# Peptides against a protein of PDB entry 6TME, part 64

Target 1, 324 residues: chain A of PDB entry 6TME
Amino acid sequence: NRLKRAYIALQAWKKAFYSDPFNTAANWVGPDVCSYKGVFCAPALDDPSVLVVAGIDLNHADIAGYLPPELGLLTDVALFHVNSNRFCGVIPKSLSKLTLMYEFDVSNNRFVGPFPTVALSWPSLKFLDIRYNDFEGKLPPEIFDKDLDAIFLNNNRFESTIPETIGKSTASVVTFAHNKFSGCIPKTIGQMKNLNEIVFIGNNLSGCLPNEIGSLNNVTVFDASSNGFVGSLPSTLSGLANVEQMDFSYNKFTGFVTDNICKLPKLSNFTFSYNFFNGEAQSCVPGSSQEKQFDDTSNCLQNRPNQKSAKECLPVVSRPVDCS
Target 2, 324 residues: chain A of PDB entry 6TME as posed
Amino acid sequence: NRLKRAYIALQAWKKAFYSDPFNTAANWVGPDVCSYKGVFCAPALDDPSVLVVAGIDLNHADIFGYLPPELGLLTDVALFHVNSNRFCGVIPKSLSKLTLMYEFDVSNNRFVGPFPTVALSWPSLKFLDIRYNDFEGKLPPEIFDKDLDAIFLNNNRFESTIPETIGKSTASVVTFAHNKFSGCIPKTIGQMKNLNEIVFIGNNLSGCLPNEIGSLNNVTVFDASSNGFVGSLPSTLSGLANVEQMDFSYNKFTGFVTDNICKLPKLSNFTFSYNFFNGEAQSCVPGSSQEKQFDDTSNCLQNRPNQKSAKECLPVVSRPVDCS

## One batch from the design tools (peptide; aimed at target 1 N196)

Design b2_p24_6_s3 (made by RFdiffusion4, then SolubleMPNN; from b2_p24_6, 17 letters changed)
Fold by OpenDDE base, seed 4:
Structure b2_p24_6_s3 (fold): chain B 324 residues (1-324), chain A 24 residues (1-24)
Amino acid sequence: as target 1 above (324 residues)
Amino acid sequence: SMEDIERGKKLFEKAEERRKKILE
């Protein structure tokens, strides 16, 4: 029966624990898996009279170990949350059998290898959190074909470019931060109609910002700091009617920061420090507004404190990148 | 199931809280 399979899976997992400092699996004894700490049962979708393991929650258990292939026997699991542990190795391919997977959170662990493509096999997946691991390689374009509400990829070792398929994503939150992504932000980004928050912090992204960013009407947080972006800020950024937090700091931007950007109606914080901007509107000056916070530190602005020297500015400002 | 949905929502909320701490 299904609970017997679950028992086999959970006992195999317990055996795969190297350390369980909080004795989370201490009661993982006997056939009554529904009584196991962190294991949650519910009526099966296909037969309400049958009880099945529907969820795993081992968050913050500090468990060291790996995920054994026997976890593929947990075919009724829809919620798998094991963040803030010390699990290592790879995500087992056998998890493809978990066709009901809805939320998958393995964040803050020690997983390695390429992107866990098994996540792409789950037709009903809505939440994917793999941040704070050691996943590496290319991001598969197919991730954005899925109807995900949130995609957390930050603090890994992902490389290569961001797929053009990003525009197909229906996610409200996407994080790319602290990886090794390179290339330009795809122009298709403007098609992310449900996007509220996107974070690109601390990658190797470059080129000009696409004008299509201005089409992101629902965005409240846009952070592109600590990259290699060049050129001027797109004038179309004036279209970000709901942006509250915007950060372009630590890039190589040039040109003039306009009123149209700094006067965005919902803007609370706008950081454009550590660039090569050579002018800003009065509305962009720190202290010019009570409701908005600005940081223009370390640019090439005249008559502002804490700016770069002329020696540093001249070579860059005199050769602005044309993004047209 | 409704129970799973409710539990999922709670877990998602916890994840969001953690997200906020990281991004703030």
Scores: peptide ipSAE 0.024, ipTM 0.612, DockQ to the pose 0.125
OpenDDE base, seeds 1, 2, 3, 5: peptide ipSAE 0.023, 0.018, 0.023, 0.023; ipTM 0.620, 0.599, 0.603, 0.566; seeds 2, 3 fail the geometry check

Design b2_p24_6_s4 (made by RFdiffusion4, then SolubleMPNN; from b2_p24_6, 17 letters changed)
Fold by OpenDDE base, seed 1:
Structure b2_p24_6_s4 (fold): chain B 324 residues (1-324), chain A 24 residues (1-24)
Amino acid sequence: as target 1 above (324 residues)
Amino acid sequence: SEAEIQEGQKLFEKAEERRKKILS
């Protein structure tokens, strides 16, 4: 009996709660699991006459506890949303039995350990949100082989390089922000044909930006701020026909910010502050357009306010990194 | 395989229906 298995799983989970401030699981009593708060039932996909637990939504319940292995008994769950709680520990490997998993959101919790590789076992997964946790270690390259619509990894402890397999991703939104990623952005990034938003904020990324970024025709948001990128901005960025928000601030970029970048047709905000740029086109000057907002603060620009001193600029500007 | 793709599509559609019902 599927509901009996669900009952076992949910009761085990209730026992794994250390704190339930809103008494969310107060009605988790008895065999009628479909009446449980945050538990949603639907007809089984293989037999519409059978009712099964299809979804969990415990978002914003502030529950402290862990995920017990018995959750693997919830084999019909397609939606698992438990964000904004205080769940700790690791994601159980037993969740590999949840073969119908479609959306998995464990964001804003206290999960630890390596990347939850169990997520890679779900053939139908479309949405993965593990942001705002304490996951650590390397990102498995296989994550980008998944047919995901969104990949949220930000605000964790991931380290090492971004896998070259990123180009295989079909995701429209990918966030790497506020981790410990290092190395260069892979050149394969240009192959992300469905990409709309990508965020690299606040990592240890370095090197030159790959020219292939200019191939991201559908990208509306590109944020690479607060890293260690060097060299000039790729001229191919003129190809970002749909970019609206672009941020390269707080890096070590040098060279000239070109007219072709600042005149991008959909560009709304372009921030390139806190770098070592030594020139900019007139179209890049803040206030030059009513439709576009620019920030050129703290560069090595002549005749602009709030720039770095010559002492700070000279050592860097005189030795530009050649990205060609 | 084509069969796997079709199965995946069917699962996607059903999951989307569930999503709309639960998360709306």
Scores: peptide ipSAE 0.028, ipTM 0.608, DockQ to the pose 0.056
OpenDDE base, seeds 2, 3, 4, 5: peptide ipSAE 0.023, 0.021, 0.024, 0.017; ipTM 0.590, 0.582, 0.592, 0.511; seed 5 fails the geometry check

Design b2_p24_7 (made by RFdiffusion4)
Pose (drawn by RFdiffusion4):
Structure b2_p24_7 (pose): chain A 324 residues (1-324), chain P 24 residues (1-24)
Amino acid sequence: as target 2 above (324 residues)
Amino acid sequence: SPPLLDLDKAKAERKAKHLTEAAS
């Protein structure tokens, strides 16, 4: 009995609800699971006459609990939204039985430990949001082999390198912000298809920017701020024909900012503050344009306000890194 | 009885919304 399996799964889950501030599971009684709050039923994909639990949405319920293995019984679920709860512990391996999983959002919870590799087992997975948890350790490179449209990893404790496989991703949006990733951005980044937005804010990345970034001609947001990148901006960045937001602030970049970048057509907000740039094109000057917003604070630029001192600048400015 | 979820429609609308946001 199909809905019985859903009943057992949801009752096992209610048992694990230690605190439900909004009494969200108050009506989770009896066998009519389709009437349970946050449970969404629909016709079976292969038979419109059969009723199935196809979605779970408890966004913003602030429920403290954990996900029991019995949730593996919800075999028809394709949508799972639990943003802003207090679900703790790990994602049960039994969730690999949810073979129709399409969008999985466990953002802003209390999940911990290694990357939830059960997500790699779902053949139809398109949206994976694990941001704002306590996941840590290495990132499974094979994540970028899945045909994910969106990968949100920001605000965890992930460590080590960006996988070389990143160029295989078909994602339109990828966030790595606020982890402890280290090392270089892989040269394969230029092979990412469909990429519109990529956010690296606040990691421990270094090395020079790969010239292959310039191949991302559909990117509208490129944010590499608050890392440790060195070298000059690659001249290949003129290929970012669609970039609208570009932020390289808080790095160790040196050299010139040219109009090759500052005159990009759709570029509206270009922040390169807190680096070691010793020259900039006139068109790159903040306050100079009514359409474009620039920020050059704390660089090594003559005749500009709030720059670094000459004392701090000369050691770094006179020793540029050979990107080789 | 609560209304049933149109799962196909919900997936399509969700993907269109995501692509619009990603392109901004």

Design b2_p24_7_s1 (made by RFdiffusion4, then SolubleMPNN; from b2_p24_7, 9 letters changed)
Fold by OpenDDE base, seed 4:
Structure b2_p24_7_s1 (fold): chain B 324 residues (1-324), chain A 24 residues (1-24)
Amino acid sequence: as target 1 above (324 residues)
Amino acid sequence: SPPLLDLQKYLEERSAKLKEEASS
């Protein structure tokens, strides 16, 4: 009996709660699991006459506890959303039995350990949100082989390089922000055919930006701020026909910010502050457009306010990095 | 208990909001 298995799983989970400040699991009593708060039932896909637990929504419950291995008994769950809680420990490997998993959101918790590779075992997974946790180590290359619509990895402890397999991703939104990723952005990034938003904020990424970024014609948000990028902005950025928000601030970029970038047709905000740019086109000057906002603060620009001193600029500007 | 389709739509809408927050 599938509901009996679900009962065992849910009672084990209730037992794994250390704190339930909103008494979310107060009604988690008895065999009628479909009446449990945050538990949703539906007819089974293989037998419409059988009722199964198909979804969990415990978002914003502030529950402290862990995920017990008995959750692997919830084999019919397609939607698992438990964000904004205080769950700790690791994601159980037993969740590999949840072969119908479609959306998995464990964001805003206290999970630890390596990337939860069990998520890679789910053949139908479309949405993965593990942001705002303490996941660590390397990102598995296989994550980008999955047919995911969105990948949220930000605010964790991931390290090492971004896998070259990123180009295989079909995701529209990918966040790497506020981790410890290092190395260069892979050139394969230009192959992300469905990409709309990508965020690299606050990592330890370095090197030159790959020219292939300019192939991302569907991107609306591109944020590479707060890293260690060097060299000039690629001229191919003129290919970002749909970019609205672009941020390269807090890097070590040099060279000239061109008209081809600042005149992008959909550009709304372009921030390139806190770099070592030594020139900008008139179209890049803050206040030059009513439709576009620019920030050129703390560069090496002449005749602009709030720039770096000559002493700070000269050592960097005189030794430009060749990205060719 | 809502049908799976209704739950899916609900969760997709919530996910969309979270995506917007992540990009801001």
Scores: peptide ipSAE 0.025, ipTM 0.655, DockQ to the pose 0.288
OpenDDE base, seeds 1, 2, 3, 5: peptide ipSAE 0.023, 0.023, 0.029, 0.024; ipTM 0.670, 0.661, 0.688, 0.669; seeds 2, 3 fail the geometry check

Design b2_p24_7_s2 (made by RFdiffusion4, then SolubleMPNN; from b2_p24_7, 10 letters changed)
Fold by OpenDDE base, seed 2:
Structure b2_p24_7_s2 (fold): chain B 324 residues (1-324), chain A 24 residues (1-24)
Amino acid sequence: as target 1 above (324 residues)
Amino acid sequence: APPLLDLQKYLEERRKKLLKEASS
């Protein structure tokens, strides 16, 4: 009996709660699990006459606790949303039994350990949100082999390089922000044909930006701020026909910011402050356009306000990094 | 696409899609 298994799982989970401030699980009593708050039932795919637990939504419940292995008994769950809680520990490997998993959101919790590789076992997974946790270690390259629509990894403790398999991703939104990623952005990034938004904010990324970024024709948001990138901006960025928001601030970029970048047709906001740029086109000057916003603060630009001193600029500008 | 926060509606739509895929 599927509902009996669900009952066992949900009761085990209730026992794993340390705190339930909103008494979300107060009605988690008795065999009628479909009446449980945050539990959603639907007809089973293989037998429409049988009701099964198909979804969990405990978002914003502020529940403290952990995920017990008995959750693996929820084999019919396709949607698992438990964001904005205080769940701790690791994601149980027993969740591999949830073969119908479609959306998995455990964001804004206190999960720890390595990347939850159990997520890679779900053949139909489309949405993965593990942001705002304490996941650590390397990002498995296989994550980008999944046919995911969105990949949210930001605000964790992930380390090492971004896998080259990123180019295989079909995701429209990918966030790496506020981790400990290092190394260069893979050149394969240009192969992300469905990419709309990508965020690298606040990592330890370095090297030159790959020219292949310019191949991201569908990207509307590109944020690489607060890293250690060097060299000039790739001339191929002129290919970003749909970019609206672009941020390269707080890096170590040098060279000239060109018209081809600042005149991008859909560009509404371009921030390149806190770098070592030594020149910019007139079209890049803040206030030059009513339709576009620019920030050139704290560079090495001549005849512009709020720039770095010559003493700070000279050591960097005089030793430009060759990205060729 | 249904909003992520509308779980009940989403589940129903997802079920329909899955059934369609299974029958094809």
Scores: peptide ipSAE 0.063, ipTM 0.727, DockQ to the pose 0.063
OpenDDE base, seeds 1, 3, 4, 5: peptide ipSAE 0.021, 0.018, 0.021, 0.021; ipTM 0.657, 0.581, 0.599, 0.590

Design b2_p24_7_s3 (made by RFdiffusion4, then SolubleMPNN; from b2_p24_7, 10 letters changed)
Fold by OpenDDE base, seed 2:
Structure b2_p24_7_s3 (fold): chain B 324 residues (1-324), chain A 24 residues (1-24)
Amino acid sequence: as target 1 above (324 residues)
Amino acid sequence: KPPLLDLQKYLKERSEKLKKEAAS
């Protein structure tokens, strides 16, 4: 029966623990798996008279160990939350049998290897959090074909370019921060109609920002800081009607920061420091507004404090990148 | 960490949503 399979899986997992500082699995004894700490049962979807393991929550348990293949026997699990542990190794392919997977959170662990493609096999997946691990390699384009509400990829070792399929994503929150992504932001980004927050901070992204960013009408947070972006800010950024937090700091941007950007109606914080901007509108000047915060530090602005020297600015400003 | 009862309620609600999606 289903609970017997769950018992086999959970006992195999307990054996895979190297350390359990809080004795979380101390009561993982006997066939009554529904009484196990961090294990939650519910009526089966196909038979309400049958009780099944529907959820795992081991968040913040500081458990060291790995995920054994026997976890594939937990076929009724819809919620799998094991963040803030010390689990290592790879995500088992046997988890493909968990066809009801809805929320998968393995964040803040020590997982390694390529992107866990088993996550792509789950037809009902809505939430994927794999941040703060050591996942590496290319991001599969198919991730953005999934009907996900949120995609957390930050603080890993992902490389290569951001897939052009990003425009297909229905996610409201996407994080790429603190990886090794390179290349340009795809022009298809403007098609992310449900996007509220996107973070690119701390990658190796380059090139010009695509004009299509201005089509992100629902975005409230846009952070592209700490990359290698060049050229001027797109004039189409005036279309970001709901942006509240915007950060372009620590790039190689040039040109003029316009009124149309700094006067965005919902803008509360705009950081464009540590670039090579050679001009800004009066509305962009820090202290010009009580409602908006600006940071123009370390640019090539005239008559502003804390700017780069002429020696630092001249080589870059004299060779503007044409993004047309 | 949510209380046991709260999480169980959450799981039940999610299961019901999944059931509705499967039926549609």
Scores: peptide ipSAE 0.075, ipTM 0.746, DockQ to the pose 0.077
OpenDDE base, seeds 1, 3, 4, 5: peptide ipSAE 0.028, 0.034, 0.028, 0.030; ipTM 0.655, 0.698, 0.626, 0.692; seed 4 fails the geometry check

Design b2_p24_7_s4 (made by RFdiffusion4, then SolubleMPNN; from b2_p24_7, 8 letters changed)
Fold by OpenDDE base, seed 2:
Structure b2_p24_7_s4 (fold): chain B 324 residues (1-324), chain A 24 residues (1-24)
Amino acid sequence: as target 1 above (324 residues)
Amino acid sequence: SPPLLDLQAYLAERKAAFLKKAAS
């Protein structure tokens, strides 16, 4: 009996709660699991006469505890949303039995360990949110082989380089922000045909920006701020026909910020502050447009306010990085 | 984060796909 298995799983989970401030699991009593708060039942796909647990939503419950292996008995679950809790430990490997998993959101918890590779075992997964945890180590390249609509990885402890397989991703939104990623952005990034938003904020990324970024025709948000990028901005950025928000601040960029970037048709905000740019087009000057906002603070620009001193600029500007 | 999908709508679509596969 599927509901009996679900009962075993949910009772095991309740026992794994250390704290339930809102008494979310107070009604988790008895065999009628479909009446449990945050548990959603539906007819089974293989037999509509059988009722099964199809979804879990414990978002914002502030529950402290862990995920016990018995959760693997919830084999009919397609939606698992437990964000904004205080769950700790690792994601159980037993969740590989949840072959119908479609949306998995464990964001804003206290999970630790390596990337939860069990997520890669779910053939129909479309949404993965593991942000705001303490996951660490390398990002498996296989994550981008999945047909995901969104990939949220930000605010973790991931290290190493961004996999070259990123170009295979069909995701519209990808976040890498606030991790420990290093190395260059892969040139394959330009192959992300469905990409709308990508965020690299606050990593240890370095090198030159790949020219292939300019192939991201559908991107509306591109944020590469707070990294160690060097060289000039690629001229191919003129190809970002739909970009609205662009941020390159807090890097080590040099060279000239050109008209073809600042005049992008959908550009609303362009921040390139806290770099070593030594020139900008008139169209890039803050206040030059009513429709666009620019920030050129703390560069090496002439005749602009709030720039770096010559002493700070000369050592960097005199040794430009060749990105060719 | 994106809002939770309509579970019933999703399951209905998957059911249709399942039945099609089972019939093949």
Scores: peptide ipSAE 0.075, ipTM 0.753, DockQ to the pose 0.046
OpenDDE base, seeds 1, 3, 4, 5: peptide ipSAE 0.030, 0.023, 0.024, 0.021; ipTM 0.669, 0.623, 0.636, 0.612; seed 1 fails the geometry check

Design b2_p24_8 (made by RFdiffusion4)
Pose (drawn by RFdiffusion4):
Structure b2_p24_8 (pose): chain A 324 residues (1-324), chain P 24 residues (1-24)
Amino acid sequence: as target 2 above (324 residues)
Amino acid sequence: STAAYHNAENARADKARTRLAERS
C-alpha cells in the first residue's frame, strides 16, 4: 500500500520533531497524508489515476529535528524544500531510494559533516542547495559530472581545492562563497557551459586568474573577492561579453586596469578595491560614468583618493608575480 | 550589507527555479 508507506515515513519524521514553533505538523494525524501540511500529492508520473506524495515543502518552519532513515520510503518525492529549519545531523543514506529527486533544498539548517554524497545517486537531480550548513571536508569532484543546473555550496566549511572537474558542469549558477577552499581556480573553468553566475567570495584561493575565464561569454556575475589572488587581470577578460557584476576586491592583484575591461558592454558594477593596482584607464575611474559603477579604494593609484601609502605599495608593486 | 548578500543569494536560487520551470 503506497500511501501507507508515506504515512509511516511521515509519522517516523514527526516523532523526530523536537520543536515545531509554528505547529506545522499539528494536522499530521491519520492516514490521509495528502492533507498533511507541507506534504504535496500528485498523480503518479507513470499513471495519472494513482495518487502519490510528490513533494515536501517546509520552508521557514524552523523545525528542530533530524531526517530519519524512514524518509527513504517516500519513493515518489521529486521536490524537497526544507529551507530555514533546524534539521540536524546528516542526510540519511536511505534517501538514495528517492530516485525521482529533482530539487533538493536543505539550505539554512543544522546539517553537519561530510558532503551529502547521497545526492550523487539521484539520476534526475537538477537543483542542489546545501548552503548555510556545517558541511566540511573535501568536495566530491564527481558532483560536477551530474547535470545540475544549480549548485549552492556557500557558507559551509568545505576545504581544499576546487575540483578539476568543474569544467564538466552544466550549471547556470555555482556558489562557493564563504568556505575554506584553497589553491588555484582550475584552467578547466573555461569549459563550463551554460554558466551565468559564479561566486567565490571569501575563501583562501590564490595564484593567478586563469586566462580561460575569458571564454565564459555568457557570465553575468563573476565575483572572486576576498581571496588571495595575485598577478594581473588577464587581458582575456575582454571576452566576458555579458558580465554585469564583476568583483575582484580584497585580493593581491597588481598592475593595470585597462579599458579592455572597463568598456565591456553590459558591465555595470566593477569593484576592484583593496588590491595593488598601480594604474587604471580613465574609463575605469569611479565617478566618471553615469552608467557604470566602479570602486578603486585602497589600491596604488596616483591622483586618486583613499589609496594605499607609497611605503606599503613599492615593495609589492615593484615585485609583480610571474604567472608561470 | 549582510541583508544585501542574503538577498542576492536568494535571487540566484529564484532565477534557477524559474529557469527550470520554463524548461518544463

Design b2_p24_8_s1 (made by RFdiffusion4, then SolubleMPNN; from b2_p24_8, 19 letters changed)
Fold by OpenDDE base, seed 5:
Structure b2_p24_8_s1 (fold): chain B 324 residues (1-324), chain A 24 residues (1-24)
Amino acid sequence: as target 1 above (324 residues)
Amino acid sequence: SEKEEEERFENLKKKALERLKAKE
């Protein structure tokens, strides 16, 4: 009996709670699991006459505890949302039995260990949110082989290069922000055909930006701020026809910020502050447009306010990195 | 600020979920 298995799983989970400040699981008593707060039942896909646990929503419950292996008994769950809790430990490998998993959200918890590779076993997964945890180690290249629509990895402890397989990703949004990613952005990034938003904020990324970024025609948000990028901005950025928000601040970029970038048709905000740019087109000057906002603060620009000193600029500007 | 960034990520999440619903 599927509901009996669900009962076993849910009772094991309740037992794994260290704290339930809102008494969310107070009604988790008895065999009627479909009445449990945060548990949602639906007709089974293989037999509409059978009721199964199809979803879990414990968002914002502030529950402290861990995920016991018995959760693998919830084989009919397609939606698993447990964000904004205090769950710790690792994601159980037994969740591989949840072959219908469609949306997996464990964000804002205290999970640790390597990337939860069990997520790679789910054939129908479309939404993966593991942000704001303590996951560490390498990002498996296989994550981008998945037919995911959304991948949120930000605010973890991932420490690796970005896999070249990123170009295979079908995701519309990918967040890498606030990890320890290093190395260059792979040239294959330009092959992300469905990409709308990508965020690299606050990593240890370096090198030159690949020219292939300009192939991201559907991108509306591109944020590469707070990294170690060098060289000039690729001229191919003029190809970002739909970009609205673009941020290259807090890097080590040099060279000239061109009209072709600042005049992008959908550009609303362009921040390139805290770099070593030594020139900008008039169209890039803050206040030059009422429709666009620019920030050129703390560069090596002449006749602009709030720029770096000559002492700070000279060593970098005089030795520009050639990205050609 | 951290709060502003969190809000930005929440907005991205919201948009992503909306896109998923639209595809269903």
Scores: peptide ipSAE 0.546, ipTM 0.927, DockQ to the pose 0.859
OpenDDE base, seeds 1, 2, 3, 4: peptide ipSAE 0.534, 0.543, 0.523, 0.545; ipTM 0.924, 0.927, 0.921, 0.926

Design b2_p24_8_s2 (made by RFdiffusion4, then SolubleMPNN; from b2_p24_8, 19 letters changed)
Fold by OpenDDE base, seed 4:
Structure b2_p24_8_s2 (fold): chain B 324 residues (1-324), chain A 24 residues (1-24)
Amino acid sequence: as target 1 above (324 residues)
Amino acid sequence: SSSEEEKRFEELKEKALARLKAKE
């Protein structure tokens, strides 16, 4: 009996709670698991006459505990949302049995260990949110081979390079922000055909921005701020026909910020502050447009306020990195 | 600020979920 298995799983989970400040699991008593708070039942896909646990929603419950291996008995769960809790430990490998997993949200918890590779085993996974945890190590390249629509990785402890397989991703949104990623953005990034938003904030990324970024025709948000990028902005950025929010601040960019970038048709906010740009087009000047917001603070621009000193600028500007 | 950034991430999440729903 599927509900019996679910009962075993849910009771094991309740036992794994260290703290339940809102008494979310107070009614987790008895065999009627479908009445449990945060547990949602639906007809099974293989047999509509059978009721199964199809979803878990414990968002914002502030529960402290861990995920026991018995959760693998919840084989019919397609939606697993447990964000904003205090769950710790690792994601149990037994969750590989949840072959219907569609949305997996464990964000804002205290999970540790390597990337939860069990997520790679779910054939139907479309939404993965593991942000605001303590996951560490390398990002498996296979994550981008999956038919995911959304991948949230931000605010973890991931390190090493961004896999070149990123170009294979069908995701509309990917967040890398606030990790320890290093190296260059792969040139394959331009192949992300469905990309709408990508965020690289606050990593240790470096090198030149790949020209292939300009191929991201559907991107509306591109944030590469707070990294170690060098060289000039690619001229191909003029191809970002739908970009609305663009941030290159807090890098080591040099060169000239062109009209072709600042006049992008849907550009609303463009921040390129805290770099070493030595020139900007008139269209890039803050206040030059009523419809667009620009920030050119702390560059090497002449006749602009709040710029770096010549002493700070000369060593960098005089040695421009050739990205060609 | 960190709180402002969190709001941005939440917005991105909401948009992503909305897109998923629209595909269903």
Scores: peptide ipSAE 0.552, ipTM 0.924, DockQ to the pose 0.837
OpenDDE base, seeds 1, 2, 3, 5: peptide ipSAE 0.544, 0.537, 0.533, 0.546; ipTM 0.922, 0.921, 0.920, 0.924

